# Peptides against a protein of PDB entry 1IK9, part 221

Target 1, 211 residues: chain A of PDB entry 1IK9
Amino acid sequence: MERKISRIHLVSEPSITHFLQVSWEKTLESGFVITLTDGHSAWTGTVSESEISQEADDMAMEKGKYVGELRKALLSGAGPADVYTFNFSKESCYFFFEKNLKDVSFRLGSFNLEKVENPAEVIRELICYCLDTIAENQAKNEHLQKENERLLRDWNDVQGRFEKCVSAKEALETDLYKRFILVLNEKKTKIRSLHNKLLNAAQEREKDIKQ
Target 2, 207 residues: chain A of PDB entry 1IK9 as posed
Amino acid sequence: MERKISRIHLVSEPSITHFLQVSWEKTLESGFVITLTDGHSAWTGTVSESEISQEADDMAMEKGKYVGELRKALLSADVYTFNFSKESAYFFFEKNLKDVSFRLGSFNLEKVENPAEVIRELIAYALDTIAENQAKNEHLQKENERLLRDWNDVQGRFEKAVSAKEALETDLYKRFILVLNEKKTKIRSLHNKLLNAAQEREKDIKQ
Target 3, 195 residues: chain B of PDB entry 1IK9 as posed
Amino acid sequence: MERKISRIHLVSEPSITHFLQVSWEKTLESGFVITLTDGHSAWTGTVSESEISQEADDMAMEKGKYVGELRKALLSVYTFNFSKESAYFFFEKNLKDVSFRLGSFNLEKVENPAEVIRELIAYALDTIAENQAKNEHLQKENERLLRDWNDVQGRFEKAVSAKEALETDLYKRFILVLNEKKTKIRSLHNKLLNA

## One batch from the design tools (peptide; made by RFdiffusion4, then SolubleMPNN)

Design b2_p26_2_s1 (from b2_p26_2, 14 letters changed)
Fold by OpenDDE base, seed 3:
Structure b2_p26_2_s1 (fold): chain B 211 residues (1-211), chain C 211 residues (1-211), chain A 26 residues (1-26)
Amino acid sequence: as target 1 above (211 residues)
Amino acid sequence: as target 1 above (211 residues)
Amino acid sequence: MEEEIREEIKELDKELEALEERAKDL
């Protein structure tokens, strides 16, 4: 079971924040329970999947599009653009809501609600749900914060190892080249020395042949 | 201004969840506003810093320790160990709470509350605060989730660069040694060749002298 | 590999010293 509580303003009582709770199983399309409260009185109604389908048909709207509009209206509260207008008669317990477009407003849905006999219980349960949701979100937040701190430590450790590896590679290359230059120079000196000895021996032999 | 809402059970009405809202400026020590509600009626009281100091003195408790106990009692709800017992008379508007230890219970504090004339407004504001807190916590959770995803990408990038650096270091060392062995062997061969030519020249000269 | 190169360098140095001694005698 999923639930969403939103704040709405009624056209008849725009100065008093009302709360709209919607509860559903898996998808809003399968039907939902709607609860309205002003913090003193509460009203509840059940909307079936068949009623949702009938309302979509009566509006000549595709069901998926209609459910998408229901979700925006009932679960988001009054969006920042006052796109949805809510109406409720406490006398008739009739709730209806409209979508306001620039050039046209149309009724999106209507429900007969029933006055709750014990509104205090509904309000207490609603507050309990809010407090539980706060606690769950806080626990999730603390978990994500600890995970961020872990990931940051792990990143710093790998970064430090990477920098050491780069420095070690450059140092290794430099050291190896220096060592090999020394050895090559020693061998080059020896080759030159042996070549000079050969030239001298050849010149001495040429002198001995010329007597 | 800080605020905490908790659920409590009253000794007189243990079957009905009550809500305790505490509001304060910077620290609970500076005084606080306490609001109690059952979802139908509400009661409010203000506790000054002087009253908190007086209660600590009357209890012969150090003020910081006393404030620490107030914070646990009033802000945590009934902790899992039923360490705090809450009492309220709707007739006298007298609220008091006790700390229950294994061998002794003692009164921790008491307040005279006033019945709120418009409890629905207090309840609506309390629900609004809960909904705002949920929205803030959700936004924080979404931010932390995105930050976790960023940190994980950054870690993977550095890890991949580190592994490439390690492999490149090992490959460099191996390649340099192979190249230098080849050069050294060429120089060794040249030195041997020059030495053999010197030996042959010396042997020919020794033959020419005997001849 | 470093040890092998060091050993080959040492052998090469010994061969070079032996070559220098033989090249003093002639």
Scores: peptide ipSAE 0.026, ipTM 0.807, DockQ to the pose 0.232; fails the geometry check
Fold by OpenDDE base, seed 2:
Formats: structure tokens, sequence, C-alpha cells
Structure b2_p26_2_s1 (fold): chain B 211 residues (1-211), chain C 211 residues (1-211), chain A 26 residues (1-26)
């Protein structure tokens, strides 16, 4: 079961932060349980897949688009843009929410909620879920931090080896060329010496022919 | 201000999860505010640095060690080891906790708490803090995940460059030696040719002298 | 390969020195 808790402000009670809990299986489209609390009272309702389909049809909205709007409204809370307005009557237990666009507001959905007899249990469970989520996220953060530190060390090690390899390649090339030039110069000197000996021998032979 | 919320079980109400909130400035040693709730009622007390010092003295425990034990008891909740036992009287508003060692239990501390008139406000603020902490940890987690993915890419890139550098160094060495041998062989052939010409010239000269 | 080439270079140097010595006696 997936679950999201969000803060909302009700139009009727703008000074009192309410908490909207939505619980679902795999997708919001398959139906969900909605729970509202003010930290003292709680109200719960179940919304079926058939009700979601009927609301989409009544709005003349494609179901996937409607569920996408429901997901934004119910799971994100009132983001900073006040795009969603939440209304709840404690008398009728009727919850409805609107999407506010620049020039038009429209009702996005409505639910009948039932007052919970033992709100303290719902509130305790909600706090427990928050604390569990904090613990899970902390453990994940500690793991990711250790992995980052490992990857950074491994990167520095390979980078240092790479730089050494580049320098060693350049040094090798320079050394090999220096050695090559030395040996070539020796062979050039030998060739020059042999040429001079041949020239001298030819000159001596020309002298011997001239008696 | 630093803050920690933990689940505890009271000896008097073991079936009802309670939440222990501790709030402090920089260190627990400077004093703290303790808040207890069951999701319906709340109780709050303030503990001063002087009270912490007095409790450490009464226990004949070094203050740093005592504060270390307080931190474990009040901030970690009852870990799986039931090392800390929590007691609270709703009648007297007296909260005390014990450390359980193998053969000895001892009182670690005690506080007088006051019943909060509007527990819903305290509970709402507590839930708000949990939701804020979740959001902060999620944002940190997303950041660390992106950094891990970046570092892994960067590592793979440098590793691939390093492997190419190693291979290029080996190939360079092999190529330079091959070229060197070819040029040396050419010079060797020239030296041999010149030597043969010298030998022929010497033989011709010896023939001319015999003539 | 490096060792083989170093040996081949050393042999080449020895052959070249021997050729130079023979060319001195010439």
Amino acid sequence: as target 1 above (211 residues)
Amino acid sequence: as target 1 above (211 residues)
Amino acid sequence: MEEEIREEIKELDKELEALEERAKDL
C-alpha cells in the first residue's frame, strides 16, 4: 500500500493546518482511502475506482488526465501556487476540492467522509508512519553519502593513475627518441668514416697509377 | 533549535504508542524542552542546565557521561533492546525513566510535565515538523542520488581514458622500437656495403702492386 | 619484445664495432 500525507488549509478554517492522508494500492486510479485530521478530530472516506470513473465522466475529462489532476491535488497538498482549494463541512462531513485556473475555478472532486470515533489512534498511526518514513530516508541518505564518498575516492585514485600514465607515456616517448637519435648518430659517424676511407683509398690508387 | 521525536511505550500504557519530543539549543546539556503526547493529550516540561547538573551529581555520574545517557534515552526512543523504561503518571504529571542493565535498573532522570491546554496545536506542529523533515530528507536524497550518478559517469569516463592511455603507451613503445630497428637495419646495410667496397679496393690495389 | 629489441640493438652494435675494427686493419 502506498501512502502520502500532505498539509492542506481548509477554506472554512484557514488558520488551522489540516493533514490529508491518501492511501492506495499501486495506482490512485484503483481507488483510495482519504483521511483528514486537524490533530484532534479525524474523518475517513473510501473512494472506489467506479466513483473515480464516474467523476471523470461527469467532468467530461479523460480518466488518465483526471487521475493525474487528482494525484496533484491530493498528494502534493496546496503547493505555493494555491492552485487547489480544499473545502470541508464538519456538519455534513462533505469534502470537496477545486482547481483554480486564472479565469475559472472548477470542482475537481468531492467525497463524503465519516468521523472517526477514536481519532487518537489515527493520529498516532499517522505520526508513526511519518517517523518510519524519516528513519527510512535517513538510512538511505547515510547509504548514499557513503557511496558518494567511495565513488569520489575511486575517481581520485583512477584520475591520479591516469595522470601518471599520461606523464609516463610522454617520458617514454622522449626517452626512446633520445636513445634512437644517439644510436643513429653513431651509425652516421661510422658511415662517414667508411666513406672517407674509400675516398682516401681511391686517391692513393690514382697516385699509384700516375710513375 | 534542534529537535528529535521518538516513539516510546509507557509502563502504565504499553498498548498506546506515545511520542517523546525533545527540543534543545546546540547541546542537550544546555537544557531542553520535553513534550509527551498520545495523539489526544499532550504534556510539556522544561529542563534547565542546572537541573541536568543536579541530576548528574545526585547520580554520582560525570556530567558528560550523564548527558550521553540522557541523549540515548530521550533521543533514540526505546530501541529494540528495552534498555530504557519510561514511566508517566497522568495524575501527578511525573515522568521518569530508568536504564535497565542485566542485573540492575537505575533511575536515569525525572521531570514534572504540565498538561497542555490545546493538545491539537502541539500535535499539528509535531506532524508539520515530521512532514518538513521528510521533505528535507527527500530533497537531500534526490541530490545525493544525482551526485552518485554523476560520480559514477565521471569514474567510468576516467577509467576508459586510463585504459586507452595504457594501451596507447604499449602501442607507442612497440611502434617506436619497430621503426628504430628498421632504420638501424638500413644503416647496417650501408655500413656492410661500404666495407665490401673497401675490401674490393684493397684487393685491386694489391693486384696493381703485383703487376 | 623490448628485451628482444634491446638484444638485437646490442648485436647490431657488436657487428658494427667488428666491422669498424676490420676496417682499421684495412
Scores: peptide ipSAE 0.028, ipTM 0.808, DockQ to the pose 0.234; fails the geometry check
Fold by OpenDDE base, seed 1:
Structure b2_p26_2_s1 (fold): chain B 211 residues (1-211), chain C 211 residues (1-211), chain A 26 residues (1-26)
Amino acid sequence: as target 1 above (211 residues)
Amino acid sequence: as target 1 above (211 residues)
Amino acid sequence: MEEEIREEIKELDKELEALEERAKDL
């Protein structure tokens, strides 16, 4: 089961932060359980897939788009931009929310909730879930941090090997050329020496022919 | 201000998860505010640095060690190992906790709490803090994940450059040697040719002298 | 002179063979 808790402000009680818990299986469109609490009282309702489909049809909205709007309204929390307005009557237990656009507001959805007899248990479970989520996220953060540190070390190691390889390539090239020049110069000197010996021999022969 | 919320079980109410909030400035030894809640009622107390020092002295424990034990008891939650036992009387508002060792249990600390008049506000604030902490941790997780992905890409890039550098070094060495051999063979051929010419000239001279 | 030249050619041939062997081990 997936779960999301958001803080919302009710139009009727804007000074009291309420908490909206939504719980669902796999997809929000398959239905969900909605729980509202003010930290003292709690109210719960189950919304079926058929109710979601009916609300989408009543709005003349495509189901996937409607579910997308439900997700934004119910799972994102009231973003600071007042895009969603939440209403709840404690007397009727009727919960509804509106989407506020520039020029038009419209009702996005409505749910009948039931007052929970033992709100303390719901609140405790909600806090437990928050603490579990914090612990899981902390463990994930610690894991990711250690992995980042590993990846950074691995990067530094490869970078250092790469720099050594570059330097070794340059050194190899320089050494090979130096050695080549030395051997080549030796062979050039030998060729010159042999040419001089040949020239001398030819001159001596020309002298010997000229008696 | 630093804050930690833990779940604890009270000896008097083992079936009801209680939440222990501790809030402090910089260090726990400077004093802290402790809040206990069952999701319906809340109790709060302020513990001063002097009280912490007195408790350490009464226990004949070094202050730093005592604060270390307080940190484990109050900030870690009741670890599954029943190392810490928590007691609270709702009538006296007296909170105390014990450390359970193999062969001995001892009282680690005791606090007088006051019943909060508006527990719903304390509970709402507690839930808000949990939600804020979740959001912050999620943002940190997303950041660390993106950084991991970056570091992995950077590692792959350097690794690929390193492998190319290795291959290029081997190719350079091979090419330089091949070129060197070609030039050297040319010079050897020239040397051999010049030697043959010298030998022929010497043989002709020896023939001319014998002639 | 002929012997010196023959020895120098032999030395040069050994140097080349050593270079060729090193080039095969690459």
Scores: peptide ipSAE 0.027, ipTM 0.809, DockQ to the pose 0.036; fails the geometry check
Fold by OpenDDE base, seed 4:
Structure b2_p26_2_s1 (fold): chain B 211 residues (1-211), chain C 211 residues (1-211), chain A 26 residues (1-26)
Amino acid sequence: as target 1 above (211 residues)
Amino acid sequence: as target 1 above (211 residues)
Amino acid sequence: MEEEIREEIKELDKELEALEERAKDL
């Protein structure tokens, strides 16, 4: 089961932060449990897949698009742009929310909630869920941090090997050329010496023919 | 100001999860505000640096060690080993906690709390803090994840360059040796040719002298 | 024969000079 808690403001009580909890299985389309609390009272309702489908049909909206709007409204909290307005009557326990577009506001959904007899239990469970989520996220952060530190070390090690390889390649090329020049110069000197010996022998033979 | 919320169990109400909030400035030693809630009622007390010092003295404990014990008790929650036992009287508003060691339990600290008139506000603020902490930790997780992915790409890029450098070094060495062997063989052939010409010239001269 | 040998020495000298220049530029 998935769960999201968001902070909302009710039109009826704009000075009092309310909390909207939504719980669902895999997808919001399969139905969900919605819980509203002001930190003293709580109200809960169950919304079935059939009710979601009916509301989509009543709105003449494709179900996937409608569920996408529900997800934005109910799971994201009041996004940064007050795109969703929440209304709740404590007397009727009627909850409804509106999408505010540039030129039109329309009701996106409405639910009948029931007042919880023991709101303290719902609130305690909500706080427990928040604390558990904090602990899980902290453990994930510590893991990711340790992995980042490992990856950075591994990167530095490869970088250092790469730089050594580049330098070793340049040094190897230079050393090989120097060694080969020395050997070539030795062979060149030997060729010159042999040529001089051949020239001398030819000159001596030409002298011997001339008596 | 730093803050920690922990889940605790009171000896008086072991079936009801309570929440212990501690707020402090920089160090717990400078004093703190403690808030206890059961999700319906809340109780708050302020503990001064002087009271902490007095409790340390009364316990004949070094202040830094005592604050270290307070930190473990009040900020870590009931650690996995029930090392700390929490007691609270709703009638007297007296809160005390004990450290359970293998052979002895002793009172670690005690505070007079005051019942909060508007517990819903304290509870809402506590939930807000939890939600804000979740959001901050999620943003940190997303950042660390993106950085991990970056570091992994950077590592792969350097590794690929390193492998290319190694291969290029080996290829360079092989190519240079092949080229130099060819040149050396040419010069060796030339030296051999010149030696043969010298031997032939010497043999012809020896024939001419015998003639 | 002498001219051929002189030409071969000149070619060898050019090849070695070209190798020496390449080694100085490294």
Scores: peptide ipSAE 0.020, ipTM 0.806, DockQ to the pose 0.104; fails the geometry check

Design b2_p26_2_s2 (from b2_p26_2, 10 letters changed)
Fold by OpenDDE base, seed 2:
Structure b2_p26_2_s2 (fold): chain B 211 residues (1-211), chain C 211 residues (1-211), chain A 26 residues (1-26)
Amino acid sequence: as target 1 above (211 residues)
Amino acid sequence: as target 1 above (211 residues)
Amino acid sequence: FEEEEKEEIKELDKELEELEKRAKDL
């Protein structure tokens, strides 16, 4: 089961933060359980897959688009843009929510809730879930932080080895060329010396033939 | 102000999870506010720096060690080892906690609390703090995850460049030596040819002198 | 560089030095 808790403001009680818990299996399309609380009272309802399908049809909306709107309304919390307005009657236990667009507002959905007899149990479970989520997220943060520190060290180590390799390649090329130029120049000098000796010997022989 | 919420079990109500909120400025040594709730009722008390100092003295414990024990008791939650036992009387509003060691249990501290008139407000604020903490931790997790993915890419890129640099260094050495051997062998062949010509010329000259 | 190619260069240098020595004595 997946769960999301969001804070909402009810139009009827704008001064009191309410909490909207939605729980579902894999997707909201398969139905969900909705729980509303003000920290004193709680109200719960179950929305079936068939009810979601009927609401989508009544709105003349494609089901996937409708479920996408439900996900935004019920799981995002009241975003800063007042895009979703929440209404609840404690007398009728009727919950409904509207999508507010620039030029039009429309009812997105409505649910009948039931007042919970022991709201303290629901509130305790909600707080437990929040604390568990904090602990899990903290453990994940600590793991990711340690992994980032490891990856940064490993990157610095490889970067330093790479820079040394580049410098060593350039030094190797320079050293090899210097050594080879020396050896080639020695051989070139030897070739020149032998050519001069050969020319001199030929000139002496030509002189010896001419007596 | 710093805050920690923990779940605890009271000896008097072991079936009901209670929540212990502690809030402080920088360190617990400067004093703290303690709030207890069961999701229906809430109780709050303030513990001053002077009270903490007096409790440490009464225990004949060094203040830093005592504050260290308070931090473990009040901020860790009930750890799996039942090291800390919590007691609360709803009638007297007297809260006390004990440290359980293998061979000895001792009272670590005690506080008088006051029943909150509007517990729903305290509970709502507690849930809000949990949701804020979840949102902050989630944002941190997403940031750390993206940074982890970045560092991993950057590591792979540098590693691949390093491996290419190593291979290119070895290939450069091999190519340079092959080229130089070729050139040296050509020069060596030329030197040998010139020596042979010089020897032949000397032998012919010695024949011409004997003729 | 295989040890053989380094030895071949050393032999080349040595043979070239011997050729230099012989050509001085000439």
Scores: peptide ipSAE 0.017, ipTM 0.805, DockQ to the pose 0.129; fails the geometry check
Fold by OpenDDE base, seed 4:
Structure b2_p26_2_s2 (fold): chain B 211 residues (1-211), chain C 211 residues (1-211), chain A 26 residues (1-26)
Amino acid sequence: as target 1 above (211 residues)
Amino acid sequence: as target 1 above (211 residues)
Amino acid sequence: FEEEEKEEIKELDKELEELEKRAKDL
């Protein structure tokens, strides 16, 4: 079961933050349980897949698109743009919400809620869920932080080995060229010496032929 | 201002999860506000630095050690070891907690709380704080996750460059040695050729002298 | 004259054989 809690403002009570809990299995399309609370009273309603389909049909909207709008309205909270307006009557227990577009507002959905007999239990469970979510998120944060520190160490170690490899390559090339120039110069000197000896021997033979 | 909310179980109501909020400035030693709720009623008390000092003195405990025990009792929740037992009377509004050791339990602290007139406001604010903390922790998790993915890419890039550098160093060394062996063999062949020419010239001169 | 030049060629041959051996062991 998945759950999302958001704070909302009701048109009838804009000064009192309300909390909207939506609980569902795998997808919002399969139906959901909606719970509204003001921290004193709570109201709950179950919305079936058939009701979601009927609301989509009544709007002449494709079901996947309608469920996408429900997800934005019910799971994200109103968001910073007041795109969704929430209405609730404590007398009729009728909850409805509207999407505000630039030139038109339209009803996006409506649900009958029931007043919860023991609102304190619903509120306690909601707070427990929030505290569990905080603890899970903190443990995940601590794990990710330790993993970041590990990855940074591993990066620094490879970077340092890479820099040493680059320097060692340049040093190797320079050293090899220097050593080979020395050896080549020795062999070049020997070739010159032997060539001079041959020239001298040829000159002596030319002198001996000339008696 | 720092705040910690924990779930606790009261000895008088072990079946009902209660929530203990502690709010303080910088350090718990400077005093704190304690709030208890069952999701319907709320009770609040202010504990001053002088009261903390008096409780430490009454226990003959060093203040820093006592504050350390308060921190473990009030901020961590009971934890899995039931080391701390919480007691509250709704009639007297007297809150006290005990530390359970292997051979002895002792009272660790006691506070007078006052019943909150508007518990719904306290509960709404508590839920708001939990939702804000969830949002902050989620944003931090998403940031750390993206940073981990970045560090992993950066590590893979450096590792791949390092492996290429190692291979390039080995290839360079091998190529340089092969090239220099070829050049040295050419010079060696030239030296041998010149030496053979000198030997032949000497043998011809020795023939001409015998002639 | 012939012996000194034969020794220098032998030293050159050893140096080259050592270089060839190092190049085969790489």
Scores: peptide ipSAE 0.018, ipTM 0.805, DockQ to the pose 0.037; fails the geometry check
Fold by OpenDDE base, seed 1:
Structure b2_p26_2_s2 (fold): chain B 211 residues (1-211), chain C 211 residues (1-211), chain A 26 residues (1-26)
Amino acid sequence: as target 1 above (211 residues)
Amino acid sequence: as target 1 above (211 residues)
Amino acid sequence: FEEEEKEEIKELDKELEELEKRAKDL
């Protein structure tokens, strides 16, 4: 089961932050359980897949688009953009929300909630879930931090080996050329010496022939 | 201000998870505000640096060690080790906690709390703090994940460049040696040819002298 | 002179055989 808790402001109680818990299985489209609390009272309702489909049809909206709007309204929390307006009557237990567009506001959905008899239990469970989520996210962050530190060390190690390999390649090339030039110069000197000896021998032979 | 919320079990109400919020500035040693809630009622107390020092002295414990025990008791949450036992009287508003060691249990601290008149506000603020902490931790997680992915890409890039550098070094060495051998063999052939010419010239001269 | 030049050619042939061996063992 997936869960999202968001803070919302009710039009009727703008000074009191309410918390909207939505719980669902796999997809929000399959239905969800909605729980509203003000930290003292709680109200819960179940929304079925059929109700979601009916609301989409009544709105003449494609189901996937409607579910996308539900997700933005119910799971995003009231972001600063006031795009979604939430209304709740404690008397009727009727919850509805509207999407505020530039030129048109329209009702996006409405739910009948039931007052929870033991709101403290719902609130405690909600806080427990928040604490569990914090602990899980903290453990993930600690793991990712350790992995980042490992990857940074591994990167520095490979980078240092790479730089050494580049330098070793340049040094090897330079050393091989130096050795090559040395040996080649020795052979050139020997060739020159042998050529001079041959020229001298030929000149001496030409002198010996010329008596 | 730093804050930690933990779940605790009271000896008097073991079936009801309580939440212990501790808030402090810089160090727990400087004093803290403690808030206890059961999701319906809330109780708050302030513990001063002087009270912490007095409790440490009364226990004949070094202040830093005592603060270390307070931190474990009040900030760690009740881990499964039942090392810390929490007690609270709703009637007297007296909160105390004990450390359970193998052979000795001792009172670690005690606080007088005051019942909060509007517990819903405290509970809402506590839930808000949990949601803010979740959002902050999620943003950190997303950042660390992106960095992890970056570092892994950077590692793979450097590793691939390193492997190419190793192969290029080996190829360079092989190519240079092949070229060197070719040129050296040409020079050896020329030296051998010149030597044979010199030997022939010397033999001809020795024949011409004997002749 | 002929012996020194023969030894020098032999040394050169050895140096080259060592270089060829190193180039094969790489």
Scores: peptide ipSAE 0.017, ipTM 0.806, DockQ to the pose 0.102; fails the geometry check
Fold by OpenDDE base, seed 5:
Structure b2_p26_2_s2 (fold): chain B 211 residues (1-211), chain C 211 residues (1-211), chain A 26 residues (1-26)
Amino acid sequence: as target 1 above (211 residues)
Amino acid sequence: as target 1 above (211 residues)
Amino acid sequence: FEEEEKEEIKELDKELEELEKRAKDL
């Protein structure tokens, strides 16, 4: 079961924050339970998949689009743009909500709610769910924080090894070239010495032939 | 201002979950506001720094230790070990809590509460705080998740660069040695050739002298 | 490979030193 609690304002009581709880199985399309509370009274209604389908048909709206609008209205609350307006009559227990467009408002949906006999139990359960959600989110935050600290350490370790590898490569190249230049210069000196010995030997032989 | 809401069970009403809200400035030692609710009624009391000091003195307990016990009792709820027992009389509005040790229980503290005239407002504000806390924790979770994904990418990038650097170092060493061996062999061949020429020239000169 | 090439270079250096010694001695 999935659940979302949203803060809403009713047109009839704009000064009193209300809480809209929606509970559903897997997808909102399969139906849901709506609970409204003002912190004193509570009202509940069950919306079936057939009612959702009927409302979509009555609106001449594609079902997936309709469910998408229900999701925005009921699970996001009155988003920062007041795109959705909520109405509830405590007398008739009739709940309805409208989508406000620039030049037109239309009723998106409506539900008959029933007054809960024990609103305190509903409110306590709602608060329990909020506290449990806070605890779960805190545990997730602590886990993610520890994992981030691990990844940061692992990154620093590999970065330090990489920098050492770069420096070691440059040092190796420089050292090898220096060593090889030394060896090559020794061989070059030896070749020059042998050439000079050959030239001297040839000159001495040419002197010995000239007597 | 700091705030903590905890779920508690009262000895008088163990079947009804109660919520204990504690609010304070910076440190619990400076005093706090306690609010108790059952989802229908609410009770509030203000505890001063002087009352905390007096209770610590009356218990013959060091103040820091006493505040440490208050923190565990009031901010953690009845932890999983039922170390703290909560009592409240709705008639007298007297709240007290006990610490349960293996062989002894003792009263840790007690407060006079006042019944809130508008419990619905307190409950609505409490739910608002829970919802705001959920939203903040969700935003933090999303941030930490994105940072985790960033750190993982950065780690993979550096790891791949490190492996390439290792391979490039080994390849450089091998290539340099091969190139230098080739050049050294050329010089060695030239030295051998010059030595043979010198030996031949010396042998010819020794023949010419014998001649 | 590194050990074999280092040995081959060491042998080359040794042969080259022996060639230096032989070229000083004529």
Scores: peptide ipSAE 0.017, ipTM 0.805, DockQ to the pose 0.131; fails the geometry check

